# Peptides against a protein of PDB entry 3JWR, part 165

Target 1, 323 residues: chain A of PDB entry 3JWR
Amino acid sequence: TRELQSLAAAVVPSAQTLKITDFSFSDFELSDLETALCTIRMFTDLNLVQNFQMKHEVLCRWILSVKKNYRKNVAYHNWRHAFNTAQCMFAALKAGKIQNKLTDLEILALLIAALSHDLDHRGVNNSYIQRSEHPLAQLYCHSIMEHHHFDQCLMILNSPGNQILSGLSIEEYKTTLKIIKQAILATDLALYIKRRGEFFELIRKNQFNLEDPHQKELFLAMLMTACDLSAITKPWPIQQRIAELVATEFFDQGDRERKELNIEPTDLMNREKKNKIPSMQVGFIDAICLQLYEALTHVSEDCFPLLDGCRKNRQKWQALAEQ
Target 2, 298 residues: chain A of PDB entry 3JWR as posed
Amino acid sequence: TRELQSLAAAVVPSAQTLKITDFSFSDFELSDLETALCTIRMFTDLNLVQNFQMKHEVLCRWILSVKKNYRKNVAYHNWRHAFNTAQCMFAALKAGKIQNKLTDLEILALLIAALSHDLDHRGVNNSYIQRSEHPLAQLYCHSIMEHHHFDQCLMILNSPGNQILSGLSIEEYKTTLKIIKQAILATDLALYIKRRGEFFELIRKNQFNLEDPHQKELFLAMLMTACDLSAITKPWPIQQRIAELVATEFWEQGDQVGFIDFVCTQLYEALTHVSEDCFPLLDGCRKNRQKWQALAEQ

## One batch from the design tools (peptide; made by RFdiffusion4, then SolubleMPNN)

Design b2_p12_5_s4 (from b2_p12_5, 6 letters changed)
Fold by OpenDDE base, seed 4:
Structure b2_p12_5_s4 (fold): chain B 323 residues (1-323), chain A 12 residues (1-12)
Amino acid sequence: as target 1 above (323 residues)
Amino acid sequence: SELDALLSFIFP
């Protein structure tokens, strides 16, 4: 395609120029082409292109395929969300120095997973999918959308001309896919809530050890969640704008719940409860986010900007809640 | 509560 030709022929700017190592990164000013260029840079600077002998054209095609399989009519869970998740992963790996704690296969898997974790998201949560009796709800009992996201990821990876993993051995391929699946599934916040206590307890007891395979898996799950939720850590102007996108999508679901399911939506998804957004954001930060970024910072102190951003945004939301 | 609303979003 013309888009592929343009991407493949383009000079890829440095990570410094693109600012993709910054935890404060924003994609708002970037074109779709520029987001693809950033993605190429992430793969290159993580040594994934070299270590796994990726063909440039194949990588370009894969990136464009991933982007294409996000819906444009979804307010938040779109390509830009996936891209920002991947950028946060990249920043955590580089600036946060987590790269040194992981294998190349784990890094490869995490980056693919971050970009792929919401593929074909429909702007509705698992609860809506279940209650609407969607065909996907018949295929999967739990983490319905996350299983679908992984299936989409696998489909793309196996598509002709998109096989960025073709340079891997059979064992490396299997390992990578396992990690990708686990990472995508980990973005189900229900799973995060179930598992986070184990992670926090290991940190609290100073028993956390990445050489333990189970703890490694647990850490990768927590890291994925930290990147997936990283909008909450962004500078306040960026945070506000993203919160508006989230609210838009949630309100759209709530509107559909009223019309299609004849139910009163929860306050989070109720357009009439827009005034509750600040207090709900404080609640979200306290219940879900703060302890995660605290724990991540204990694993790597260089991830502190995520925690600091989260704390700052909590103060901002609290101030709005008090108005 | 707002927390309940949040939890209801997270949990199916």
Scores: peptide ipSAE 0.039, ipTM 0.772, DockQ to the pose 0.753
Fold by OpenDDE base, seed 1:
Structure b2_p12_5_s4 (fold): chain B 323 residues (1-323), chain A 12 residues (1-12)
Amino acid sequence: as target 1 above (323 residues)
Amino acid sequence: SELDALLSFIFP
C-alpha cells in the first residue's frame, strides 16, 4: 500500500526528537504516520529489531495492521490509546529504567501487548457485552474483551507479511506469546483489583523479588495496568482532554444501554451526570491509581514522574469537585 | 459503584 511504502521509506527520528522517552508525552499533534514512526523507534531503541532480527518492512506492515484493527468511531479505545499505552511502556522501560530488570523477551512481549491490548475494541465494557448477549460472551465468561484482544493480536502476528516474531526460536516464540497473553489479560481491571493486593503486600514487606517467576508475572501485570492508566498521570491539559474522550465513550455506552438494553446507565455512563466527573476522577485516583504508582516507584524510583503526575491531577480534580 | 463503572470503561 501507499501507506506502507511511505512508512518504510521514511527516516525515523530519534527518541529525543520524538520525545517518546518523556512521561509527559502527548500524541495530540501527531499524524498517524508520525505515531507509526514513533512505534518503529520504540522497537529499535529497545533493541528488539536487532535482537530478534525483524525485517523493517515486516515491522512497518505489522504496525499498520495493528493500527488498522482499531476502530475509528470509538472515542477513547482506539489506536491513539494503544499508542499512548505503548509510549508509556517505552518511557517506563527507558526513563523509568525498568528495561534493566526484564529480559528481552519480556520487553518484546510487553511492547506488543501494549500496542495490541485493546484491538477491535467496540467502545463498550465487558458488562455491556455480557448483557447484550454478544457472541463473544458465549466464548468467554471472564475478561471477554481481553480474550478477544489477544485473539486479534495473535491473528495479526500470524498474518502473511506481519510475522515480526519469525526470528524467534520455538521456545522464545512460546514464551513471548505466553507473556503477551498474560499482559493483555492483565488489562482487565477486575484482574488488577484481584491481584494488586499481593503485589502491594510484597512491596510493603520488602519481599518483592523479580527473580521469582510468579512475582515477575505479577509485576508485568501491574506494569501493564500502570501504562494503560497512564493518562491519569499526564500534564493537566492532556489529562482533561483524555478524560473528555473517556466520558464521551462512556456516555455513548450509556446511550446504547438506554436504547438497546432498556436500562438506566450508571452515573459514570449517564450523560446527564456530567457534573459528577470530577468527583468520580478523584475516586478513581484514590481507589485504583495512587497505590499502583507508589508501588511502581518503589520498584524503580525513576518512575516517580508517573506518581507525581497522578498526585497533581488528583488535586486538580478535587478542586473542580469542590466547585 | 461509580468506580466500578470507570474501571469498566478503562478496562472493559
Scores: peptide ipSAE 0.043, ipTM 0.788, DockQ to the pose 0.284; fails the geometry check
Fold by OpenDDE base, seed 2:
Structure b2_p12_5_s4 (fold): chain B 323 residues (1-323), chain A 12 residues (1-12)
Amino acid sequence: as target 1 above (323 residues)
Amino acid sequence: SELDALLSFIFP
């Protein structure tokens, strides 16, 4: 395609030029092509292209395939969300110095997972999928969409000309896919809530050890969530805009719940209660986000900008809630 | 509460 040709032939700017090492990164001003260039830079600077002998054209095609398999009519859970998740992962690995704590296969898996974790997202949550009796709800009992996202990820990875993992040994390939699956599934917030207590307790007791395979898996799950939720850490103007996208998508679901399911939506998804957004954001930060970024910062102090951003945005939302 | 709404989202 013309898009592939343009991407493959383009000079990829440095991470410094693209600012993709910054936790404060914004994609708002970037074209789709530029987001793809950023993604190439992430793979390159993490040594994934070199270490796993990725062909440039194959990587370009894969990136474009991933992007294509996000829906354009979904307000938040689209390519830009996946891209921002991956960028946060990159920043956490580089600026946050987490790269030094992980294997190359883990890094490879995390980056692929971050980009793929919401593939073919439909703008509705698992509860809606279940209640609407969607065919996907018959395939999976829990984490319905996350299983679907992984299936889409696997489909793309196995598609002709998209096999970015072809340079891996059989064992490396199996390991990578396992980690990708675990990482994508970990983005189900229900699983985060279930598992986070173990992580926080290990940190609190100074017993956290990445050499333990179970704790490593737990950490990768927490890191995925931290990147997935990283919009909450962004500078206030960025956070505010993203919050509007989230609200739009949730309100769209709420409208569908009324129309298709004949139910009253929760406040979070009720456009008539948009005035509650600030207080709900405070609640979200307190209940979900703060402890995670605190714990992550204990693992690597260089991740502090995520925690600091989250705290600052809490203050901003609280101020709005008090008006 | 707003928190209850959030929890309902997380725990469908």
Scores: peptide ipSAE 0.039, ipTM 0.774, DockQ to the pose 0.631
Fold by OpenDDE base, seed 3:
Structure b2_p12_5_s4 (fold): chain B 323 residues (1-323), chain A 12 residues (1-12)
Amino acid sequence: as target 1 above (323 residues)
Amino acid sequence: SELDALLSFIFP
């Protein structure tokens, strides 16, 4: 395709030029081509291209395939969300110095998972999928969408000309797929809520050890969530803009719930309750985000900008809630 | 609940 030719021939700027190591990164001004270039740089600077012998054209095709399999009519859970999740992962690995704590296969899996974790997202949550009796709800009882995202990820990885993992041994391939699956499934907040207590307790007791395979798996799950939610850590103007995108998608779901399911939406998804967004954001930060970024900062102090951003945004949302 | 809605927002 013309798009592939343009991407494959383009000079890939440095990570410094692209500012993709910054936790404050914004993609708002970037073209689709520039997001793809950023993605190539992430793979290159994490040594994944060299270590796993990726062909440049295959990587370019894979990136474009992943991007193509996000829906354009979804306000938030689109390619830009996946890209920002991956950028946060890259920043956490590099600037946050988490790279030194992980294997190359884990890093490979996390980056692929971050880019792929919401593939073919439909702009509705698992509850809607269940209540609408969607065919996907018949295939999976729990984490319905996350299983679908992984299935889409696997489909792309196995598609002709997209096989970025062809340089791996059979064992490396199996390990990578296992980690990708676990990482994508970990983006189900229900699973996060279920598992986070164990992680926080290990941190609190100073018993956290990444050499333990179970604790490593737990950490990778928490890291995925931290990157997935990283919009809450962004500078306030960026945070507000992203919150509007999220609200738009939620209101779209609420409108569909009224029309298709004949139910009153929850406050979060109710367009008529837009004035509650600030208080809901405070509640979200307190219930979900703060402890996670505190724990992550404990694992690596260089991740502090994520925690600091979250705290600052809490203050801003609280001030709005008091108006 | 409001929390469920918020959770659905970030991880639908």
Scores: peptide ipSAE 0.043, ipTM 0.785, DockQ to the pose 0.228; fails the geometry check

Design b2_p12_6_s1 (from b2_p12_6, 5 letters changed)
Fold by OpenDDE base, seed 2:
Structure b2_p12_6_s1 (fold): chain B 323 residues (1-323), chain A 12 residues (1-12)
Amino acid sequence: as target 1 above (323 residues)
Amino acid sequence: SELLEELEEFLR
């Protein structure tokens, strides 16, 4: 395709030029091509291209395939969300110095998972899928969408010309796929809520040890969630804009819930309750986000910008809620 | 928090 040719032939700017090591990064001004270039730079600077002998054309094709398998008619859970999740992962690994705590296979898996974690998202949550009796709900009992995302990820990885993992040994390949699956499934916020207590307690007790395989898996799950939710940490103008996209998608679901399921949507998904967004954002930050970024900062102090951003946005939302 | 409970219910 022309797009592939353009991408494959393009000079990839440095991470510094692209600002992809910044926790304050915004993709708003970037073209689709530029987001793909950023993604190439992430793979390169994490030494994944070299260490796993990725062919440039194959990587380019894979990136474009991943991008293509996000829906354009979904307000928030689209390619830009996946890209921003991956960028936050990259920033956490580099600027946050988490790279030094992980294996190359774990880093490879996390980056692939971040880019892939919402593939073919339909703009509705698992609850909607279950209540609508969608065919996917017949295939999976829990984490329906996350299983689907992983299936899509696997499909792309196995597609001709997209096999970015072909340079891996059989054992490395198996390990990588296992971690990808675990990481994508971990983006189910219900699982985060279930598991986060163990992580926070380990941190609180100073018993956290990444050499323990179980704790490593737990950390990777928490890191994925931290990147997935990282919009809440962005500078206020960026945060506001992303919050509007989230609200749009949620309200679209609420509208569908009324029309298709004949149910009253929750406040979060109720278009008529837009005035509650600031207070709901404060609640979301307090209930979900703050402790996570605090814990992450305890693992690596260089991740503090995420925590600081989250705190600043809480203040902004609180001020709006008080009006 | 009420929101957490609502979120948990929502995520069930």
Scores: peptide ipSAE 0.037, ipTM 0.772, DockQ to the pose 0.155
Fold by OpenDDE base, seed 1:
Structure b2_p12_6_s1 (fold): chain B 323 residues (1-323), chain A 12 residues (1-12)
Amino acid sequence: as target 1 above (323 residues)
Amino acid sequence: SELLEELEEFLR
């Protein structure tokens, strides 16, 4: 395709030029082509292209395939969300110095997972999928969408000309797929809530050890969530804009819940309750976000900008809630 | 805890 030709022939700017190592990164000004270029740079600078002998054209095709399999009519859970999740992962690995704590396969898996974790998202949550009796709800009892996202990820990875993992041994391939699956499934916030207590307790007791395979898996799950939620850490103008996208998608679901399911949406998804957004954001930060970024900062102090951003945005939302 | 339950409903 013309798009592939353009991408494959383009000079890829440095990570410094693209500012993709910054925790304050914004994609708002970037074209789709530029987001793809950023993605190439992430793979390159993480040594994934070299270490796993990726063909440039294959990587380009894979990136474009992933991008294509996000829906354009979804306000928040689209390519830009996936891209921003991956960028936060890249920043956490580089600027946050987490790269030094992980294997190349783990890094490979996390980056693929970050880009793929919401593939073919429909703009509705698992509860809606279940209540609407969608065919996907018949296949999976829990983490319905996350299983679907992984299935989409696997489909793309196995598609002709998209096989970025072809340079891996059989064992490396199996390991990578396992980690990808676990990472994508970990983006189900229900699983995060279930597992986070173990992680926080290990940190609190100074017993956290990445050399333990179970704790490693737990950490990767927490890191995925931290990147997935990273919009809450962004500079305030960016945070506000992303919050509006999230609200739009949630309100769209609420509208569908009224129309299709004849149910009253919860406040979070109720268009008539926009005035509650600031207080809900404060609640979300307190209940979900703060402890995660605190714990992550304890694993790597260089991740502090995420925690600092989250704290600053809490203050901003609290100020709005008091008006 | 109540907020967590509400959030769980939202996030599921």
Scores: peptide ipSAE 0.044, ipTM 0.775, DockQ to the pose 0.180
Fold by OpenDDE base, seed 3:
Structure b2_p12_6_s1 (fold): chain B 323 residues (1-323), chain A 12 residues (1-12)
Amino acid sequence: as target 1 above (323 residues)
Amino acid sequence: SELLEELEEFLR
């Protein structure tokens, strides 16, 4: 395609020029081509291209394939969300200095997972899928969409001309796929809620050890969630704009719940409850986000900008909730 | 909190 030719021939700017190591990064002003260039730079600077002998054209095709398999009519869970998740992962690995704590296969898996974790997202949550008796709900009992996302990820990875993992041994390939699957599934916040207590307790007791395979897996899951939710850490103008996209998608679901399922949506999904957004954001930060970024900062102090951003945005939302 | 319950429902 012309798009592939343009991408493959383009000079990829440095990470410094692209500012993709910044936790404050925003994609709002970037074209689709520029997001793809950023993605190439992430793979290159993490040494993934060299270490796993990726062909440049294959990587370019894979990136474009991943982007193509996000829906354009979904307000939030689209390519830009996946891209921002991956950028946060990259920043956490580089600026947050987590790269040195992980294997190359883990880094490879996390980056692929971040880009792929919401593939073919439909703009509705697992509860809606289940209640609507969607065919996917018959295939999977738990984490319905996350299983679907992984299936889409696997399909793309195995598609002709998209096989970025062809340089891996059979064992490396199996290991990578296992980690990708675990990482994508970890983005189900229901699973996060179930598992986070163990992680926080290990941190609190100063017993956290990444050399333990179980704790490593737990950390990768927490890191994925931290990147997936990283919009909450962004500078206030960016946070506010993203919150509007999230609200739009949730309200669209609520409208469908009324129309298609004949149910009253929860406040989170209810367009008529728009005035509750600030208080809901405070609640979300307190219940889900703060402790995660605190724990992550304890693992690597260089991740503090994520925690600081989250705290600052809590203050901003609280001020709005009090008006 | 009620909000947490709603959030948990959302997350499921």
Scores: peptide ipSAE 0.044, ipTM 0.775, DockQ to the pose 0.162
Fold by OpenDDE base, seed 5:
Structure b2_p12_6_s1 (fold): chain B 323 residues (1-323), chain A 12 residues (1-12)
Amino acid sequence: as target 1 above (323 residues)
Amino acid sequence: SELLEELEEFLR
């Protein structure tokens, strides 16, 4: 395709030029091509291209395939969300110095997972999928969409000309896929809520050890969530803009719940309750986000900008809630 | 909290 030719022939700017190492990164001003270039740079600077002998054209095609399999008519859970999740992962690995704590396969898996974790998202949550009796709800009982996302990820990875993992041994391939699956499934906040207590307790007791395979898996899950939620850490203007996208998608679901399911939506998804957004954001930060970024900062102090951003945005939302 | 339940429902 013309798009592939353009991408494959383009000079990939440095991470510094692209600012993809910054926790304050915004994609708002970037074209789709530039987001793809950023993605190439992430793979390159993490040594994934070299270590796993990725062909440039194959990587380009894979990136474009992933992008293509996000829906354009979804307000938040689209390519830009996946891209921002991956960028936060990259920043956490580089600027946050988590790279040295992980294997190359883990890094490879996390980056693929971050980019793929919401593939073919429909702009509705698992509850809606279940209540609407969607065909996917017949296939999976829990984490319905996350299983679907992984299936889409696997489909793309196995598609002709998209096989970025062809340089891996059979064992490396199996390991990578396992980690990808676990990472994508970890983005189900229900699983996060279920598992986070173990992680926080390990940190609190100073017993956290990445050499333990179980704790490693737990950490990768927490790291995925931290990147997935990283919009809450962004500078206030960026955070506010993303919050509007999230609200739009939630309200769209609420509207569909009224129309298709004949139910009254929750406040979070109720367009008529938009005045509660600031207080809900404070609640979200307190209930979900703060402890995670605190714990992550304990694992690596260089991740502090995420925590600091989250705290600053809490203050901003609280100020709005008091008006 | 209701918010957590809502978030869980949303993220499930």
Scores: peptide ipSAE 0.059, ipTM 0.785, DockQ to the pose 0.170; fails the geometry check

